# Peptides against a protein of PDB entry 4AID, part 184

Target 1, 242 residues: chain A of PDB entry 4AID
Amino acid sequence: FDIKRKTIEWGGKTLVLETGRIARQADGAVLATMGETVVLATAVFAKSQKPGQDFFPLTVNYQEKTFAAGKIPGGFFKREGRPSEKETLVSRLIDRPIRPLFVKGFKNEVQVVVTVLQHDLENDPDILGMVAASAALCLSGAPFMGPIGAARVGWVDGAYVLNPTLDEMKESKMDLVVAGTADAVMMVESEIQELSEEIVLGGVNFAHQQMQAVIDAIIDLAEHAAKEPFAFEPEDTDAIKA

## One batch from the design tools (peptide; made by RFdiffusion4, then SolubleMPNN)

Design b2_p26_6_s3 (from b2_p26_6, 13 letters changed)
Fold by OpenDDE base, seed 3:
Structure b2_p26_6_s3 (fold): chain B 242 residues (1-242), chain A 26 residues (1-26)
Amino acid sequence: as target 1 above (242 residues)
Amino acid sequence: SMKSVEEALKRYVEEQQEAFWEKLKA
C-alpha cells in the first residue's frame, strides 16, 4: 500500500493524518488519530450535475459506530438507522465551515462521511472529525477551497486550553469550537458561562492561531497524496448575484 | 450579555467569510 502519513504534536497530543490504507474507492479518505481517538473521513463527489439540480447537494454524515459505542460517553445501543442527537449536531458542525468553501455554481452531489472507529474517553471525535473531513476533501480533487482547521477552546483557571479533555471541559467556563482557513475564521460555535467579550474574542484568535499547524499538516499531506483537481468551470450566472 | 457576544461573533464570522471570498476574486 502507498500509505502517506503526517504526524504533528498539537495541544500536547499526537495528531496523525493517514491516507492510502482504507476506503480507496472514495475520492478522498483520511484516517485521523488524536491520542487514541480514531476517525475515518471519506469524501465522494459526483462527476456530473443532475438535470434540474438547483441547490448544492452536500451531505455530511457523522457516525459513531456501535463497535466503538462501548467507549463512547453516553453511547447507548444505537438502534440501526437513525442518527442520534449528538451525531446530528456534529454533522452540522462539520457541514457549516466546509459548505461555504465550495466553488460557487458547483452543484454535483458531495457526500462526506465521518465514522468514529475508536474513542479514548479524553479526546472528543468531533474536532478530529472536522480535521479529517477537511483533509479528505483536500485529497478528493473536489472544487473545495480548503483546507480548514478546527479547534476547541476551553477557559480553565483563567487560561485558554486547546482541545480540553472531557474531564477538563467539566471545569471549563467556555466551550468554543472554531473552524477556519489559514486566513479566515469560517465558523464559531460557543457555549459560554458569564465571560467577557474580550476573553471570547481572544479565544477565537487563540483557536485560529493553534489550528495553523493542522492546516499546514493537511496541505503537506495533500501535496503528497491529493488527486488531480476536478476540472470545473462555474457558469458565469451564479457568481454575479452575490 | 451572552447574547451580545454571540451576535458579535456572528458578525465577525460573516465579515471573515466576505473578506475570504473578496481575496479569492482578486
Scores: peptide ipSAE 0.516, ipTM 0.913, DockQ to the pose 0.656
Fold by OpenDDE base, seed 2:
Structure b2_p26_6_s3 (fold): chain B 242 residues (1-242), chain A 26 residues (1-26)
Amino acid sequence: as target 1 above (242 residues)
Amino acid sequence: SMKSVEEALKRYVEEQQEAFWEKLKA
C-alpha cells in the first residue's frame, strides 16, 4: 500500500492524518487520529453533472458506527437506520464551512462521509471529522478551494483552551467551534455562558490561529497524495450571479 | 447580550466569506 502520513502536535495532542490504507476506492480518503479517537473521512464526486441538476448536490454524512457505539457517549441509544441528533448536528457542522468553498457552477454530486471508528471519551470526533473531511476533499481532486482547519475553543479559568476534553468542557464557559481557510473564517458555532463579545471574538481569532498548523498539515499531505485536479471550468453565467 | 454576540459573529463570517471569494477573483 502507498501509505502517506502526516503527524503534528496540536493543542498538546498528536494529530495523525493518513491516506492510502483504507477506502482507496473513494476519490479521497483520510484516516484521522487524535488521542485514541479515530475517524475515516471519504469524499466521492461524480465526474459529470446529472441532466437538469439546478443546485449543488453536496451530501455530508457524519456517522458513529455500531461497533464503536459502546465507546461513544450516547452510542448505545442509537436507533438503526436514522441519524441521531448528534450525527445530524455534526453533519451540518462539517457541511457549513465546506459548501461555500466549492467552485461556483460545480453541480456534480459530492458525497462526504465521516465515520467514527473509535472514541477515547476525551477527544470529540466532530472537530477531527471536520479536519478529516477537509483533507479527504483536498486529496480527491474535486474543485474544492480548501483546505479548512477546525478548532474547538473553551474558556476555562479565564483562559482559552484549544480542543478541550469532554471533562474540561464541563468547566468551560464557552463551546466555540470555528472552521476556516488559511485566510478566512468560514464558520462559527457557539454556545456561550455570560461572556463578553471581546472574549468570544478573541476565541475566534485564537481558533483561527491554532488551526493553521492543521491547514499546513493537510496541504503537506495533499502535495504528496492528492489526485490530479478535476478539469472543471465554470460557465460564464454562474460567475455573474454572485 | 448573547444574542448580540451571535449576530456579530454571523456578520463577521458573512464578511469573511465574501472577502475570501473577492480575493480569489482578483
Scores: peptide ipSAE 0.522, ipTM 0.914, DockQ to the pose 0.658
Fold by OpenDDE base, seed 4:
Structure b2_p26_6_s3 (fold): chain B 242 residues (1-242), chain A 26 residues (1-26)
Amino acid sequence: as target 1 above (242 residues)
Amino acid sequence: SMKSVEEALKRYVEEQQEAFWEKLKA
């Protein structure tokens, strides 16, 4: 097994990105761990476009498996087949920042699946899922202009907190999820309790700064484990519609 | 208002995304 692993300290927690052990049939696959929360991200893409495909067919599925869900707060017995509200929301959180980063004109089917394997009840798997999905795409060879990083920012006792625990979030006046590339913020989602615009914008900047270490970790992993880039030439007509 | 902050954040992200693609075209 050619296992590649990157480990960093991030927000006072150990982040581990691993590839080569699991889901080898995927174009990219990353096992990501933060604390004792564990997610598996897989990226698969079609090597051809379907005839008559007029839109980019990206599907992102975040799922919490029942073996993990038994520990997840609000993990009602997910009746087989329908995503929970959380799974739907997190799937969108992952989709939003990655969708804009595909090369224009690429209309091959792409499937990203993020599976929560373990939950420690401290580290929410959404941020970890975003990071893992980004890493899996970078490893896949898909024409994806990532990586993205992601971070959650809280506001506790008049300070920014990177990736607050579920308990720290109860005291936080802000739930700010940010995703971006090295150079650009690609997504913000926020729940805010009576904070100034200055504090919130400062939180976005803080998140973007703090995610650089994650972006660098994904790049380092990709340099050692990425597949050859898929040969894709956009049709000139798709470049003109930009 | 919190709504005005949300609208400001949305505009900021839109500007960041546009700037990202403009840099890649250069």
Scores: peptide ipSAE 0.509, ipTM 0.911, DockQ to the pose 0.667
Fold by OpenDDE base, seed 1:
Structure b2_p26_6_s3 (fold): chain B 242 residues (1-242), chain A 26 residues (1-26)
Amino acid sequence: as target 1 above (242 residues)
Amino acid sequence: SMKSVEEALKRYVEEQQEAFWEKLKA
């Protein structure tokens, strides 16, 4: 199999991005690993627009599979047939930064699926899922103006911590998730315990700096493994409504 | 207030997204 892999050290952990092993039927597919947490991201897009499609039909689904549920916090209580609260929240965390990066006027159906295959109980698969989804989109040939990176920032013992473990997060006064391109912050989500604006803004900057290595890793993977870009010409009328 | 920080962050992201697309149009 023509397996392409990028490995980086990121926040004191090994991040691996791999393509070509599984999910070959997708437009893009990335297996991402950090510690013993493993996610599969797949991106699929329609090659034509549906008649009368008036909005961009992006669907993002984050899923923690039942076989991993025995190793996922709260995974035992999944109601059959409905996403958990976590799955719903993480799906939105992935959607928010990627949605605005599609070329305007592109209204072909896009489906991003992130599946947690393994969870180590230390590394939360949400950030890894964001990274993997970004990489899968960059490999797909979809008119996506990524990559994005993502990072979680904690505030522990008066310092920023990149991608704190689930145990470190118990001591953190901040849960700050940031996603962005090389040049732009595209999403911030924050749960904060009485911190100054200065610390929070510093956390955003810290996250954006720390995600550059991930962005570069996705670019390097895409240079070697991306499909040919989908030929899409936006209609002139949709470009003007910005 | 934490609400004021959240509102500031929201505005910051909106400005960043706008700036991203303006840079691509140029």
Scores: peptide ipSAE 0.503, ipTM 0.910, DockQ to the pose 0.646

Design b2_p26_6_s4 (from b2_p26_6, 14 letters changed)
Fold by OpenDDE base, seed 1:
Structure b2_p26_6_s4 (fold): chain B 242 residues (1-242), chain A 26 residues (1-26)
Amino acid sequence: as target 1 above (242 residues)
Amino acid sequence: SRERVEKALREYVEKQQKAFWEKLKA
């Protein structure tokens, strides 16, 4: 098997992006590891548009499978067949920054699936899932203007913390999730406890700086493992309304 | 207020997204 792997140190943790071992039937597939948390992201896109399709049909599904649920906090009570609140939230966290990065006029069905395979009880799979989804899309050949990076920023003892552990987050006055390209912030989600706007904006900037290493790692992986770009020419009319 | 910060962040992201696409069209 031709396995391509990129490894970086990121926020004091080992981030590994791997392709070529699992889900080869997908357009893009990435196994991502941070610490001992492991996710599989797959990207699949239709090679044609459905007749009468008037919107971009992107579906993002984050899922924590029952085989991993025994190691996931709250996993014991997962009702089969319905997304948990967490799964719904993380699916939106992944969707929000990637949706605006598709070439305008592209209305082929795109499905991104992120599956948690392992959880270390320290590293939340959400950030890793965002990174893995970005990487899988970059490998797929879909007309996606990524990569995106992502980062969580905490505020602990008067300092920014990159990707705080689940235990450190209990002491954090901020849960700030940021995603963006090399040049632009594409999404911010925040839960804040009595912090100044200056601290929060500083957190966004900190996140955007810290995610550059992840963006570079995805680019390096894509240079070695990406499929040929899907031949897509947007109709001129859809490009102008942007 | 939390609401003001959340609004400022949304406006910031919207501005960033717009600028991103404007740069790609240039």
Scores: peptide ipSAE 0.432, ipTM 0.892, DockQ to the pose 0.647
Fold by OpenDDE base, seed 3:
Structure b2_p26_6_s4 (fold): chain B 242 residues (1-242), chain A 26 residues (1-26)
Amino acid sequence: as target 1 above (242 residues)
Amino acid sequence: SRERVEKALREYVEKQQKAFWEKLKA
């Protein structure tokens, strides 16, 4: 097994990104660990466009499998076969920042699947899933202009907290999820309790600064393990709809 | 207000995305 691994300290926790062990049939596959929370992200893309395809067919599926349900808060009532409200929400959180980063005119099917394998009850799989999905896409050879990083920011006792635990989040006046490239913030989702615009914008900047270490870790992993880029020529016509 | 903050965040992200794509086209 040619296993490539990157390990960093991130917000006082160990983040591990691993490829080459699992899901070798995917174009990209990353096992990501933070604390004892573990996710598997896979990226698969079609090598041709379907006849008559008029939109970019990206599907993102975040799944908390039933075998992990005993360790996942609220996981007891996972209806087999339908995504939960949480799974639907997190799938959208992953989709939002990655969708705009595909090269224009690319209309091959892309499927990103994030599977929660373990939950430690401290580190939320959503942020880890965003990071893992980004890494899997960067390894895949798909025309994806990533990586993205992601971070959650809390506001506890008058300070920013990077990736607060589930217990710290109970005391937080902010739940701010940020995703971006090295250069740009691509997505913000926020739940805010009576905070100033200055504090919230400061939280976005804090998140973007803190995710650089993750972006660098994905780049380092990709330099050692990425597939050759898929040969894709964008159609000239999609450039002119300014 | 919450709405003002949410608007400011949307406008910030839109500016960031625009700048990102402008840099990649250059």
Scores: peptide ipSAE 0.405, ipTM 0.884, DockQ to the pose 0.820
Fold by OpenDDE base, seed 4:
Structure b2_p26_6_s4 (fold): chain B 242 residues (1-242), chain A 26 residues (1-26)
Amino acid sequence: as target 1 above (242 residues)
Amino acid sequence: SRERVEKALREYVEKQQKAFWEKLKA
């Protein structure tokens, strides 16, 4: 197996991005690890458009598998066959920043699946899932204008904290999830407790700065392991409506 | 208010996304 791996230090933790071992049948597949939290992201896209397809059919599914559920808070309440509220929320967190980065006019089916394989009870798999999904798309050859990075920002004792642990988050006055490209913030989701706009916007900027190392790591992995870009020419007809 | 901050964040992201695509078209 031709296994490619990128390792970086990020927020005082080791982030590992690996491809080539698992889910080789996907267009892109990335095993991502932070601490002892492990996720598998897969990207698959159709090589043709369905007749009469008028919208971009992107599906993003985040799932926490039952074998990991014994280590996931609230995992015991996961009824088989329906996504939890958390799984639905995280699927949207991944979808929101990636959807606008596909080339206009691309209407082939795209499926992104993020599976939590292990949870360490310190590192939330949502941020790791966003990073892994971005990396898997960059490896796939899909017409995706990524990568994106992602970060969670807390506000603890009057300071920004990158990717706070679940325990640090109990003391945080902010839960700020940011995703973006190297040059642009593409998504913000925030839960804030009586913080100024200045502190929150500063948190967005902090997140965007801190995710650059992750973006660079995905680029480096893609340079060594990406498939050939899918030959897609946007039809000029969709360019006229912009 | 929380609503004002959430509005400011949405407007910021919309501006960032627009600027991203404008740069790619140039």
Scores: peptide ipSAE 0.443, ipTM 0.896, DockQ to the pose 0.701
Fold by OpenDDE base, seed 5:
Structure b2_p26_6_s4 (fold): chain B 242 residues (1-242), chain A 26 residues (1-26)
Amino acid sequence: as target 1 above (242 residues)
Amino acid sequence: SRERVEKALREYVEKQQKAFWEKLKA
């Protein structure tokens, strides 16, 4: 089996991105690990547009399966077949930064699925899921202008903390999630407790700086394992009107 | 206020996204 793996130290934790072992039927598939939290991201895209398709049909589905429920807080209350509030929120959190990065005029169906396989009760699967989804899209050959990185930033004892643990987050005055490319911030989501705009903007910059190592790791993985780019030429009319 | 910060962040992201695509077209 041609297994490609990239390992980096990130925020005092080991991040592992792996492809080629599982989900080979997908266009892109990445197993991502941070601590003992493990997610599988898969990207699949249609090779043709549906007749009459007028919008970009991107679906992002983040799911925490019941087999992982023994380690996932609240996992025992997950109803089969309907996303939880958390799963819905994280699906949107992944969707928001990736949707703008598809080539304009591409209207083939794209499905991104992020599955939590294991949770360590320290590392939240959401950030890991964003990273894994980005990597899976970069490997897929879809016309995706990624990678994105992602980071959570806390504010604990008057300092920024990269990807705080669930316990550290209880003491944090900020829950700031940032996603972006090497050059651009593509998404910010923030929950703040009476912090200055300066601290929050500093947190965005901190996150964007800290995610560069992840972006570089995805690029390195893609150079060794990406499929050939899908031959897509945007219609001339869509290129000129932007 | 929280609302002012959230607005500033949205405007910042919109500007960043626009600049990203403008750079790719150049």
Scores: peptide ipSAE 0.459, ipTM 0.900, DockQ to the pose 0.662

Design b2_p26_7_s1 (from b2_p26_7, 14 letters changed)
Fold by OpenDDE base, seed 3:
Structure b2_p26_7_s1 (fold): chain B 242 residues (1-242), chain A 26 residues (1-26)
Amino acid sequence: as target 1 above (242 residues)
Amino acid sequence: MSDEEIYREGQELADEAIEAFKKRVA
């Protein structure tokens, strides 16, 4: 096994990004751990475009499997073969910031699967899943202009909290999920209770600052473990406007 | 779970997901 691992301290928790142990048959695969929450992200892409493909066929599937379900709140109610509401929402949460970062004109099929393998009941797998998906795409050789970072920000006792625990979130006046590149915020999703726009904007800035350590960790991992970039020549779509 | 169990289960799930993809793009 050629195992590459990056470990950082992030929001008072250990974040581990590992590749090369499992899912080596994927284009990119990352096992990500925060606390005792563990997710596997796999990225695979088709090496050719289907004839007549007119849209970018990206599929993002977040899933919490039955073995992890014994530790996941509501895991007992998973209907076999159908995503839960949470799985559907988190799949969209991961899709939103990554979809715009693919090179324009790339229409090869891409599948990102994020699987929760363990849940610690403190660290929500969604943020970890976003980070893992970003890392897996950066390792894959797909024409993805990442990495993205992600962070959840709470507002507890008049302060910003990075990636609050599920228990801290009960006392939080803010559930703010931010995803972005090194240079830009790509996505904001927020539930806010009686907070000023200034506090919310400050939360977005705080999230974007705090995710830089994750972005840097993904870059460092990719420098040591990324596959060769897929040779993709975008169709010159600008030639039709002349 | 032990790390070894996590790795085994993760690999099995990856095999399923990747084989499902290969069948769709074939």
Scores: peptide ipSAE 0.615, ipTM 0.950, DockQ to the pose 0.868
Fold by OpenDDE base, seed 1:
Structure b2_p26_7_s1 (fold): chain B 242 residues (1-242), chain A 26 residues (1-26)
Amino acid sequence: as target 1 above (242 residues)
Amino acid sequence: MSDEEIYREGQELADEAIEAFKKRVA
């Protein structure tokens, strides 16, 4: 086993990104840990395009499995076979920022699966899942122009809080999820209670600044563990339709 | 869960998801 690990301090918590232990049959796989919350991201892609494929077939699935569900709020009531509202929402939160970063004209099937393996009841696995998915894609060799970082920002007692705990979120006037590259914000999702636009914009900037450490950590991991880039040349005809 | 249990469960879930993908793209 060639296990590579990157560890950083992020928002007063230890973030660990690990590859090479499990899911080695994926194109990319990352085990990410923050506190005692643990997620596995796997990225796989088809090595050829289906004949007549006219759209980019990206599937993103975030899942909180039943073995972890005893530690996940509301997890006890998962009926087999349907994603929860949370799983559906988080799958979209991961999809939105990554989809635009694939090379134009790439229409090979891609599947990203993020599985919550453990939840500590403090660190929400959604942000961790976004980070892990980004890292897994960067390791995969897929034509993905990442990494993305992600952060949640709260507003507690008149201050920004990076990745607030579930308990801090009860006191927060803001639930702001931001994802972006080193250079740009790609996605904002927000629930806000009686805050000025200035505070919200400041929160986006704060998130984008704080996610740089995660982006750098993914780059460092990829430099040591990424697969060779998949040889993909877009046909000139797909560049003209954008 | 122990780290060993987390790794085992993660591997089993990855096996299922990747096998399902391989069958779909074949």
Scores: peptide ipSAE 0.619, ipTM 0.950, DockQ to the pose 0.873
Fold by OpenDDE base, seed 5:
Structure b2_p26_7_s1 (fold): chain B 242 residues (1-242), chain A 26 residues (1-26)
Amino acid sequence: as target 1 above (242 residues)
Amino acid sequence: MSDEEIYREGQELADEAIEAFKKRVA
């Protein structure tokens, strides 16, 4: 198997992005690891548009499966077949920044599945899942104008903390999740306790700066492992106005 | 979990999800 791996140090943790070992039948597939938290992202897309398709049919499913449940807080209580609140929220968290980055007019079905395979109880799989989904899409050949990076920022002891552990988050006055491209912030989600707007804005900037290393890592992986771009010509929207 | 277990389980889940997609878009 042609296994490609990118490893970076990120926020004092090792981030590993791997492709080519498993899920090779996907258009893109990435195993992402941070600490002992492991996620699999798979991206698949239809090679044709359905007749009469009027919207972009993107589905994003984040899943924390039962085998990982012994390591996932509350995982034992997951009912088979219904997404938890967390799974629903994280699915949306991944969807929000990636959806606008697809080429306009692309209306082929796209499915992104992010599965938590292992949880270390320190590193939240949501950020890792966002990174993995971005990487999988960049590898897929889908007309996706990524990568995105993502970061969580905490505020602990009067400082920004990149991707705080679950324990550090208990002491954090900020839970700030940011996703973006190299050039732009695409999404901000924040829970803040008694912090100034200046600190929050500084946190967004900090996140965007820190995610560049991840973006660069995805690009490097894609240069070595991406599929050929899917031949998609957007209908010239200017021609419909004539 | 061993790496082998992670890879096996990941592959099984990917197979399920991808085959479900293929059936839906066929």
Scores: peptide ipSAE 0.623, ipTM 0.951, DockQ to the pose 0.877
Fold by OpenDDE base, seed 4:
Structure b2_p26_7_s1 (fold): chain B 242 residues (1-242), chain A 26 residues (1-26)
Amino acid sequence: as target 1 above (242 residues)
Amino acid sequence: MSDEEIYREGQELADEAIEAFKKRVA
């Protein structure tokens, strides 16, 4: 197997992005690890558009499987066959920043699946899942104008904390999830307790700054492991409206 | 879990998801 791996130190934790070992039949696949939390992202796309397809058929599914669920907070409430509230939420968190980054006019079906394989009870797999999904898309050859990075920011003891642990989050006055490109913030989701707008905006900027290392890591991985870009020519009608 | 278990379980889940996709887009 031609296994490519990128390792960085990120927020005092080791982030590992690996490709080429598992799910090689996907267009892109990335095994991402932070601490002992492990996620697999797979990206697959149709090589043709369906006749009469009028919208971009992107499906994003975040899943925390039963083998990991015994270590996942709230995992006991996962009814077989229905996404949990968390799985639904995180699927949307991944979808929101990536959907706008597909080339306009691309209407081939795309499926991104993020699966939690292990949870360490310290590192939430949502941020890791966002990073892994971005990386998998960048490797896939799909007309995706990523990468995106993602970060969670806490506010603990009067300071910003990058990707706080689940225990640090209990003391945090902020749960701020940010996703973006190198150049732009694409998504913000926040729960805030009695903090000024200045602190929150500072948190967004902090997140965007801190995710650059992840974006760079995805780019470096893609330079060594990306598939050839899918030959896609947008129909002239969609290009003229940009 | 061992790395081997993670890789096996990940591969099985990927196989299912990718096969389901291939059947849907065919």
Scores: peptide ipSAE 0.618, ipTM 0.950, DockQ to the pose 0.861

